Peptides against a protein of PDB entry 3V4L. Designs and how they scored, part 23

Target 1, 386 residues: chain A of PDB entry 3V4L
Amino acid sequence: GQPLAKDKVALLIGNMSYWEHPKLKAPLVDVYELTNLLRQLDFKVVSLLDLTEYEMCNAVDEFLLLLDKGVYGLLYYAGHGYENFGNSFMVPVDAPNPYRSENCLCVQNILKLMQEKETGLNVFLLDMCRKRNDYDDTIPILDALKVTANIVFGYATCQGAEAFEIQHSGLANGIFMKFLKDRLLEDKKITVLLDEVAEDMGKCHLTKGRQALEIRSSLSEKRALTDPVQGAPCSAEALVRNLQWAKAHELPESMCLKFQCGVHIQLGFAAEFSNVMIIYTSIVHKPPEIIMCDAYVTDFPLDLDIDPKHANKGTPEETGSYLVSKDLPKHCLYTRLSSLQKLKEHLIFTVCLSYQYSGLEDTVEEKQEVNVGKPLIAKLDMHRGL

## One batch from the design tools (peptide; made by RFdiffusion4, then SolubleMPNN)

Design b1_p9_7_s1 (from b1_p9_7, 4 letters changed)
Fold by OpenDDE base, seed 4:
Structure b1_p9_7_s1 (fold): chain B 386 residues (1-386), chain A 9 residues (1-9)
Amino acid sequence: as target 1 above (386 residues)
Amino acid sequence: MTELVSMAP
């Protein structure tokens, strides 16, 4: 019979904004495009940008809570990384220079934990460099992996080689994602799909002799990313998993705020990633005696590190949101919250209406506090271990 | 011209 997944869960991490290392660009587009493709494949996708070591550990722990017997688990990582002694290390954004294994997440440790969950398929897609880190002399003594015959690694590059991103005047993919995205929806065994991606990369004149996909697999069954999810969630564990994932993806409801001056504001929310939300405000009603009015969002929690200079922009693109801008309402003020994983409390902020009456020189301000609870990934309380 | 930039640190 066709293989069935009990469920399908993906964690996608894109690290770009390194503190002590060169900034990357491709992970933004790559995580976004892969998220949309995996959602079309009925994956429950958690997508996270710019995680610290602690935040990466918690994201992996929460991902492992979504895994169970016969569940398909996919981990994608795009960022800095290295490979020592056949162990792959993902580099968090707060990693020191030089970094060591103690500052990084070992992919093979994550695989061990996934095997303890009795998963139906384990897929790792590692869009990182695989150079040796000569500053890390640690030989990890990893416990022997179980013989589960359900493991696939897609490495964006060969052992000891670099992965590359495309630089041009706009948004571009990494080299791996550029070819992966064209085939990801194909109903093929995942190893066959990745072999075809490797062939496509090998035919490209840009990548020839610079980057080649490496596939490492122990996959005894014909498993595909297209494999259907087994039936309605009938187990208590499946219901809990669905509820946990749903909580991590719940946006605040759009609100209509009414001010004393008679101005009505629509406050809306959009998810760019599981930890990135756009707030937008629009004037939906204005009394004719009010000639100008703007609705600013202010007084965000300090743990979000919101720079007021980047808030309340006239376009999504001015906030750094280039991907979801087409799906957003026009003629708003936009604010991008890029670090929702840092939120310890409810997202409380102020909507400030600044307005002017016809024939008065002075601006008037009215303020309303808004509590939207814990949006998106903030519901998982990824900081509870501090 | 499309430039490939290394994702190496």
Scores: peptide ipSAE 0.323, ipTM 0.872, DockQ to the pose 0.785
Fold by OpenDDE base, seed 5:
Structure b1_p9_7_s1 (fold): chain B 386 residues (1-386), chain A 9 residues (1-9)
Amino acid sequence: as target 1 above (386 residues)
Amino acid sequence: MTELVSMAP
């Protein structure tokens, strides 16, 4: 019969905004495009941008809580990385220069923990460089992996090589993701699908002799990303997994704020990623005696590091929101919250209405505090250990 | 113009 997944879970990490290393661009679009494709494949997807070492560890721990016997686990990483002695290291955004294995996440350690969960399939898609780090002489003593015959690695590049991004008009895609996205929905054994992606990359004149996909697998069964989720009655574990995923993707409800002057503001929320939310405001009613009015969001929690100069933009694109801008309402003011994983408390902020009456030169301000609880990934309390 | 940029640190 066709293999069945007990469930399908993916963690996607895209690191771009490094503190001590060159900034990347591709991970933004690549994580977004892969998220949308994996959702069409009935994956529960957590998508995270710009994680510190601590935040990456917590994201992996939360991902491992979603894994169980017969669950398909997929880890995608796009960012800086290295490979020493066949061990792959993902570099957090706060990694020092130079970094070592102690500052990074070892993919083979994550694989060991996934094998302990008795997963049905383990897929690693690593969109990073595989050069040796000459500043890290540590030979990691990895515990022996179990013989599970359900492991697939897709490396964006070969051993000792660089991965590349294609920059066009201010956006970039990784070369790996550019070819992977065209085949990802195909009903094929995952190793056959990746082999076809490798052939497509090999036809590209830009990458010939610079980047080649490497497939490493022990997959003994005909498993595909298209394999249906087993529709059996929700085990207690399946219910917990569904609740944990839903908790990480719950947006605040849109609300109508009424000011004393009679102005009504619509406040809305959209997810770009599991840790990135867009707030948008629009004036839905204005009394005729008010000639001008603007509604600003301000007084955000300090943990979010929101620069007011980047808040309240006339377009989503001015906030850095190029991907979801088509799905957002028009004629709003937009604010992008890009670090929801840092939120320790409820998201409380102020909506400030600035307005002018007909025949008065002075602007009047009216303020309303809004509490939207813990949005998206902020519900997982990734900070509970600090 | 399409540019190929290394993801190396």
Scores: peptide ipSAE 0.365, ipTM 0.887, DockQ to the pose 0.841
Fold by OpenDDE base, seed 1:
Structure b1_p9_7_s1 (fold): chain B 386 residues (1-386), chain A 9 residues (1-9)
Amino acid sequence: as target 1 above (386 residues)
Amino acid sequence: MTELVSMAP
């Protein structure tokens, strides 16, 4: 019969804003586009940008809680990385210079834990460099992997080689995602799909002799990313998984705030990623005696590290939000919250209305506190060490 | 001009 997935779960991590290393650009677009494609394939997708070591560990642990017998697990990583002795290491944004294996996440350790969940398919898509780190001679003593015959690695590059970003005027993909996105929806065995992606990369004049896709697989069955999810969740674990995923993607409801002066503000929310939310404010009603009014958001929780200079922008792009700007309402003030994984408490902030009456020189301010609970990934409490 | 930039640290 056609293979069935018990469920399909993906964790996508894009690290760009490194503290002690060169900043990247492609992971932003790559994680976003891959998220949208995997959602069309009925994957439950968690998408995270710019994670510290601790936050990456917690994201992987939460991902592993979503895995169970016959579930398809997909891990995508785009960022800095290295390969020592056939072990792949993902580099967190807070990694020191130089970094070591103790500062990084070993992909083969994650694979070991996925095998313990008796998953139906394990797919790793690693969009990172595979050069040796000469500052780390530690050979990880990994436990022997089980022979599960359900593992697929897609490496963006060959062993000992670099992965590349496309830099041009504007947003662009990494080389791997540029070719992967065109085939990802095809109803093919995942190893056949990746082989076709490798052929497409091999035709590109930019990548010839610089980057080639490597496929490492033990997959004995004809499994595809298009394989249908088994119908209604038949286990308590499947219900819990569905509820946990739904919680991690729940946006705050849009609010209509009414001020004493008679101004009405709409406060809205949009998800860019599981840890990135856009807040937008718009004036929906203004009394005629008020000549000017603006609605600012302020007094965010300190854990979010919101710079007021980047808040309350006239465009989404001025906040650093280039991907969802077409889906946002126009003529708002926009604020991007990019670190929702750091939020320990409820998201409480102030909406400040500044306005002027006709014939008065002085500006008047009214303030309302807003509590929107824990938005998106903040509902998973990833900051709680297990 | 499209340039390839290494993702190496």
Scores: peptide ipSAE 0.342, ipTM 0.881, DockQ to the pose 0.820
Fold by OpenDDE base, seed 2:
Structure b1_p9_7_s1 (fold): chain B 386 residues (1-386), chain A 9 residues (1-9)
Amino acid sequence: as target 1 above (386 residues)
Amino acid sequence: MTELVSMAP
């Protein structure tokens, strides 16, 4: 019979905004596009941008809590990385220069923990460089991996080689995602699908002799990303997993704020990623005696590091949101919260209405505090270990 | 021209 997944869970990490290393661009688009494709494949997707070492560890721990016997686990990483002695290291955004294994996440350690969950399939898609780090002489004594015959690695590049992103004047994929996205929905054994992606990459004149996909697999069964999820969640564990994932993806409800002057503001929320949310405000009613009226969001929690200069923009693109702008209401003010994983408490902020009456020179201000609870990934309390 | 930029640190 066709293999069935008990469930399908994916963690996607895109690191771009490094502190001590060159900034990347492709991980933004790659994580977004892969998220949408994996959702079409009935994956529960957690998508995270720009994680510190601590935040990456917590994201992996939360991902491992969603894994269980017969669950398909997929880890995608796009960012800086290295490979020492066949061990792949994902570099967090706060990694020092030079970094070592102690500052990075070892993929083979994650694989070990996934094998302890008795997963049905383990897929790693690593869109990072595989050069040796000569500043890290650590030979990780990895515990012997179990022989589970269900592991697939798709490396964006060969051992000892670099991965590349496309520098265009606009949004562009990394080389790996550019080819992967065209095949990902195909009902094929995952190793066959990746082999076709490798062939497509090898035919491209841009990548020929610069980047080649490497597939490492122990997969003995005909498993595909298209494999259906086994039935309704009949187990208590499956119900708990579904509820946990749903909580981590719950947006605040849109609300209508009414001010004393009779102005009504619509406050709305959109998810770009599991840790990135856009707040938008629009004036939905204005009394005729009010000639000018603006609604700003301010007084965000300090943990979010929101620069007021980047808040309350006339377009989503001015906030750095290029991917979801088509799905947002027009004629709003937009604010992008890019670090929801840092939120320790409820998201409380102020909506400030500035307005002017006809025939009065002075601007009037009214303020309302808004509490939207813990949005998206902030519900997982990734900081509970501090 | 489409330039490839290394994702190496």
Scores: peptide ipSAE 0.337, ipTM 0.875, DockQ to the pose 0.797

Design b1_p9_7_s2 (from b1_p9_7, 3 letters changed)
Fold by OpenDDE base, seed 2:
Structure b1_p9_7_s2 (fold): chain B 386 residues (1-386), chain A 9 residues (1-9)
Amino acid sequence: as target 1 above (386 residues)
Amino acid sequence: MTKLVSMAP
């Protein structure tokens, strides 16, 4: 019979905004596009941008809590990375220069923990460089991996080689995602699908002799990303997993704020990623005696590092949101919260209404505090270990 | 022209 997944869970990490290393661009687009494709494949997707070492560890721990016997686990990483002695290291955004294994996440350690969960399939898609780090002489004594015959690695590049992104004047994929996205929905054994992606990459004149996909697999069964999820969640564990994932993806409800002057503001929320949310405000009612009226969001929690210069923009693109702008209401003010994983408490902020009456020179201000609870990934309390 | 940029640090 066709293999069935007990469930399908994916963690996607895109690191771009490095502190001590060159900034990347492709991980933004690659994580977004892969998220949408994996959702069409009935994956529960957690998508995270720009994680510190601590935040990456917590994201992996939360991902491992969603894994269980017969669950398909997929880890995608796009960012800086290296490979020492066949061990792949994902580099967090706060990694020092030079970094070492102690500052990075070892993929083979994650694989060990996934094998302890008795997963049905383990897929790693590593869109990072595989050069040796000569500043890291650590030979990780990895415990012997179990022989589970269910492991697939898709490396964006060959051992000892670099991965590349396409720098255009606009948004562009990394080389790996550019080819992967065209095949990902195909009902094929995952190793066959990746082999076709490797062939497509090999035919491209841009990448020929620069980047080639490497597939490493122990997969003995005909498993595909298209494999259906086994039935309704009949187990208590499956119900708990579904509820946990749903909580981590719950947006605040849109609300209508009413000010004393009779102005009504619509406050709305959109998810770009599991840790990235856009707040938008629009004036939905204005009394005729009010000639000018603006609604700003301010007084965000300090943990979010929101620069007021990047808040309350007339377009989503001015906030750095290029991907979801088509799905947002027009004629709003937009604010992008890009670090929801840092939120320790409820998201409380102020909506400030500035307005002017006809025939009065002075601007009037009214303020309302808004508490939206813990949005998206902030519900997982990734900081509970501090 | 499409420029490939290394994702190496």
Scores: peptide ipSAE 0.312, ipTM 0.875, DockQ to the pose 0.821
Fold by OpenDDE base, seed 3:
Structure b1_p9_7_s2 (fold): chain B 386 residues (1-386), chain A 9 residues (1-9)
Amino acid sequence: as target 1 above (386 residues)
Amino acid sequence: MTKLVSMAP
């Protein structure tokens, strides 16, 4: 019969905003596009940008909690990385320069933990460089992996080689994602799909002699990303998994705020990623005696590190939100919260209405505090596990 | 012009 997945879970990490290393651009688009494709494939997707070492560890731990017997697990990483002695290391955004294995996440350690979950399929898509780190002489002594015959690695590049992004006048894809996205929805064995992606990359004049996909597989069964999820979750574990995933994707409800001056504000929320939310405000009612009014969001929790200069923009793009801007209401003020994983408390902030009456030169302000609870990934309490 | 940029640190 066709293989069935008990469930399908994906963790996508895109690191771009490195502290001590060159900034990347491709991971933003690549994580977003892959998230949308994997959702069409009935994956439960957690998508995270710009994680510290601690946040990456917690994201992996939460991902591992979603894994169980016969579950398909997919880990995608786009960012800086290296390969020492056949071990792949994902570099967190807070990694020192030079970084070492102690500052990085070893993919083979994650694989070991996934094998302990008796997963149906383990897919790693590693969109990172595979150069040796000559500053790290650590030989990772990994325990021997179990012979599970269900492992697939798609490396964006060859051993010892670099991965590349395509920079043009707009959004950039990584080379790997550019070709992967065109085939990802195909009902093919995952190794066959990746082989076709490798052929497509090999035909491209930009990538010839610079980047080639490497496939490492022990997959003995015909498993595809298109494999149907086994019917209604009957187990307590499946219910818990569904609830955990649902919590990580729950947006705050849209609110209508009423100010004493008679102005009504619509406050709305949109997810760009599991840790990135857009807040938008719009004036839905204004008394005629009020000639001008704006609704600003302010007083965010300090843990979010929100620069007021980047808040309350007239377009989503001015916040750095280029991907979801088409799905957002127009004529709002937009604020991008890009670090929801850092939120330890409820998201409490102030909506400040600044307005002017006809015939008065002075601006008047009214404020309302808003508590939206823990949005998206902040519900997983990623910080409380230590 | 489309430019390839290395994702190397």
Scores: peptide ipSAE 0.327, ipTM 0.881, DockQ to the pose 0.824
Fold by OpenDDE base, seed 4:
Structure b1_p9_7_s2 (fold): chain B 386 residues (1-386), chain A 9 residues (1-9)
Amino acid sequence: as target 1 above (386 residues)
Amino acid sequence: MTKLVSMAP
């Protein structure tokens, strides 16, 4: 019979905004495009940008809570990384220079934990460099992996080689994602799909002799990312998993705020990633005696590090949101919250209406506090271990 | 001109 997944869960991490290392660009587009493709494949996708070591550990722990017997688990990582002694290390954004294994997440440790969950399939897609880190002399003594015959690694590059991103005047993919995205929806055994991606990369004149896909697999069954999810969630564990994932993806409801001057504001929310939300404000009603009015969002929690200079922009693109801008309402003020994983409390902020009456020189301000609870990934309380 | 940039640190 066709293989069935009990469920399908993906964690996608894109690290770009390194503190002590060169900034990347491709992970933004790559995580976004892969999220949309995996959602079309009925994956429950958590997508996270710019995680610290602690935040990466918690994201992996929460991902492992979504895994169970016969569940398909996919981990994608795009960022800095290295490979020592056949162990792959993902580099968090707060990693020191030089970094060591103690500052990084070992992929083989994550695989061990996934095998303890009795998963139906384990897929790792590692869009990082695989150079040796000569500053890390640690030989990890990893416990022997179980013989589960359900493991696939897609490495964006060969052992000891670099992965590359495409830089031009706009948004572009990493080299791996550029070819992976064209085949990801194909109903093929995942190893066959990745072999075809490797062939496509090998035909490209840009990548020839610079980057080649490496596939490492122990996959005894014909499993595909297209494999259907087994029926309605009938187990208590499946219901809990669905509820946990749903909580991590719940946006605040759009609100209509009414001010004393008679101005009505629509406050809306959009998810760019599981930890990145756009707030937008629009004037939906204005009394004719009010000639100008703007609705600013202010007084965000300090743990979000919101720079007021990047808030309340006339376009999504001015906030750094280039991907979801087409799906957003026009003629708003936009604010991008890029670090929702840092939120310890409810997202409380102020909507400030600044307005002017016809024939008065002075601007008037009215303020309303808004509590939207914990949006998206902030519901998982990824900081509870501090 | 498309520039490839290494994702190496």
Scores: peptide ipSAE 0.308, ipTM 0.874, DockQ to the pose 0.796
Fold by OpenDDE base, seed 1:
Structure b1_p9_7_s2 (fold): chain B 386 residues (1-386), chain A 9 residues (1-9)
Amino acid sequence: as target 1 above (386 residues)
Amino acid sequence: MTKLVSMAP
């Protein structure tokens, strides 16, 4: 019969804003586009940008809680990385310079834990460099992997080689995602799909002799990313998984705030990623006696590290939000919250209305506190050490 | 011009 997935779960991590290393650009676009494609394939997708070591560990642990017998697990990583002795290491944004294996996440350790969940398929898509780190001579003693015949690695590059991103005057993909995205929806065995992506990348004149896709697989069955999810969740674990995923993607409801002066503000929320939310404010009603009014958001929780200079922008792009700007309402003030994984408490902030009456020189301010609970990934409490 | 940039640290 056609293979069925018990469920399909993906964790996508894009690290760009490194503290001690060169900043990247492609992971932003790559994680966003891959998220949208995997959602069309009925994957439950958690998408995270710019994680510390601790936050990456917690994201992987939460991902492993979503895995169970016959579930398809997909891990995508885009960022800095290295390969020592056939072990792949993902580099967190807070990694020191130089970094070691103790500062990084070993993909083969994650694979070991996925095998313990008796998953139906394990797919790793690693959009990182595979050069040796000469500052780390530690040979990880990994436990022998089980022979599960359900593992697929797609490496963006060959062993000992670099992965590349495309830099031009706008947003662009990494080389791997540029070719992967065009085939990802095809109803093919995942190893056949990746082989076709490798052929397409091999035709690219930019990457000839610099980057080639490597496929490492033990997959004995004809499994595809298009394989249908088994119908209604038949286990308590499947219900819990569905509820946990739904919680991690719940946006705050849009609010209509009414001020004493008679101004009405619409407060809205949009998800860019599981840890990145846009807040937008718009004036929906203004009394005629008020000549000017603006609605600012302020007094965010200190854990979010919101720079007021990047808040309350006239465009989403001025906040650093280039991907969802077409889906946002126009003529708002926009604020991007990019670190929702750091939020320990409820998201409480102030909406400040500044306004002027006709014939008065002085500006008047009114303030309302807003509590929107824990938005998106903040509902998973990833900051709690297990 | 499209430039390839290494994702190496």
Scores: peptide ipSAE 0.305, ipTM 0.877, DockQ to the pose 0.845

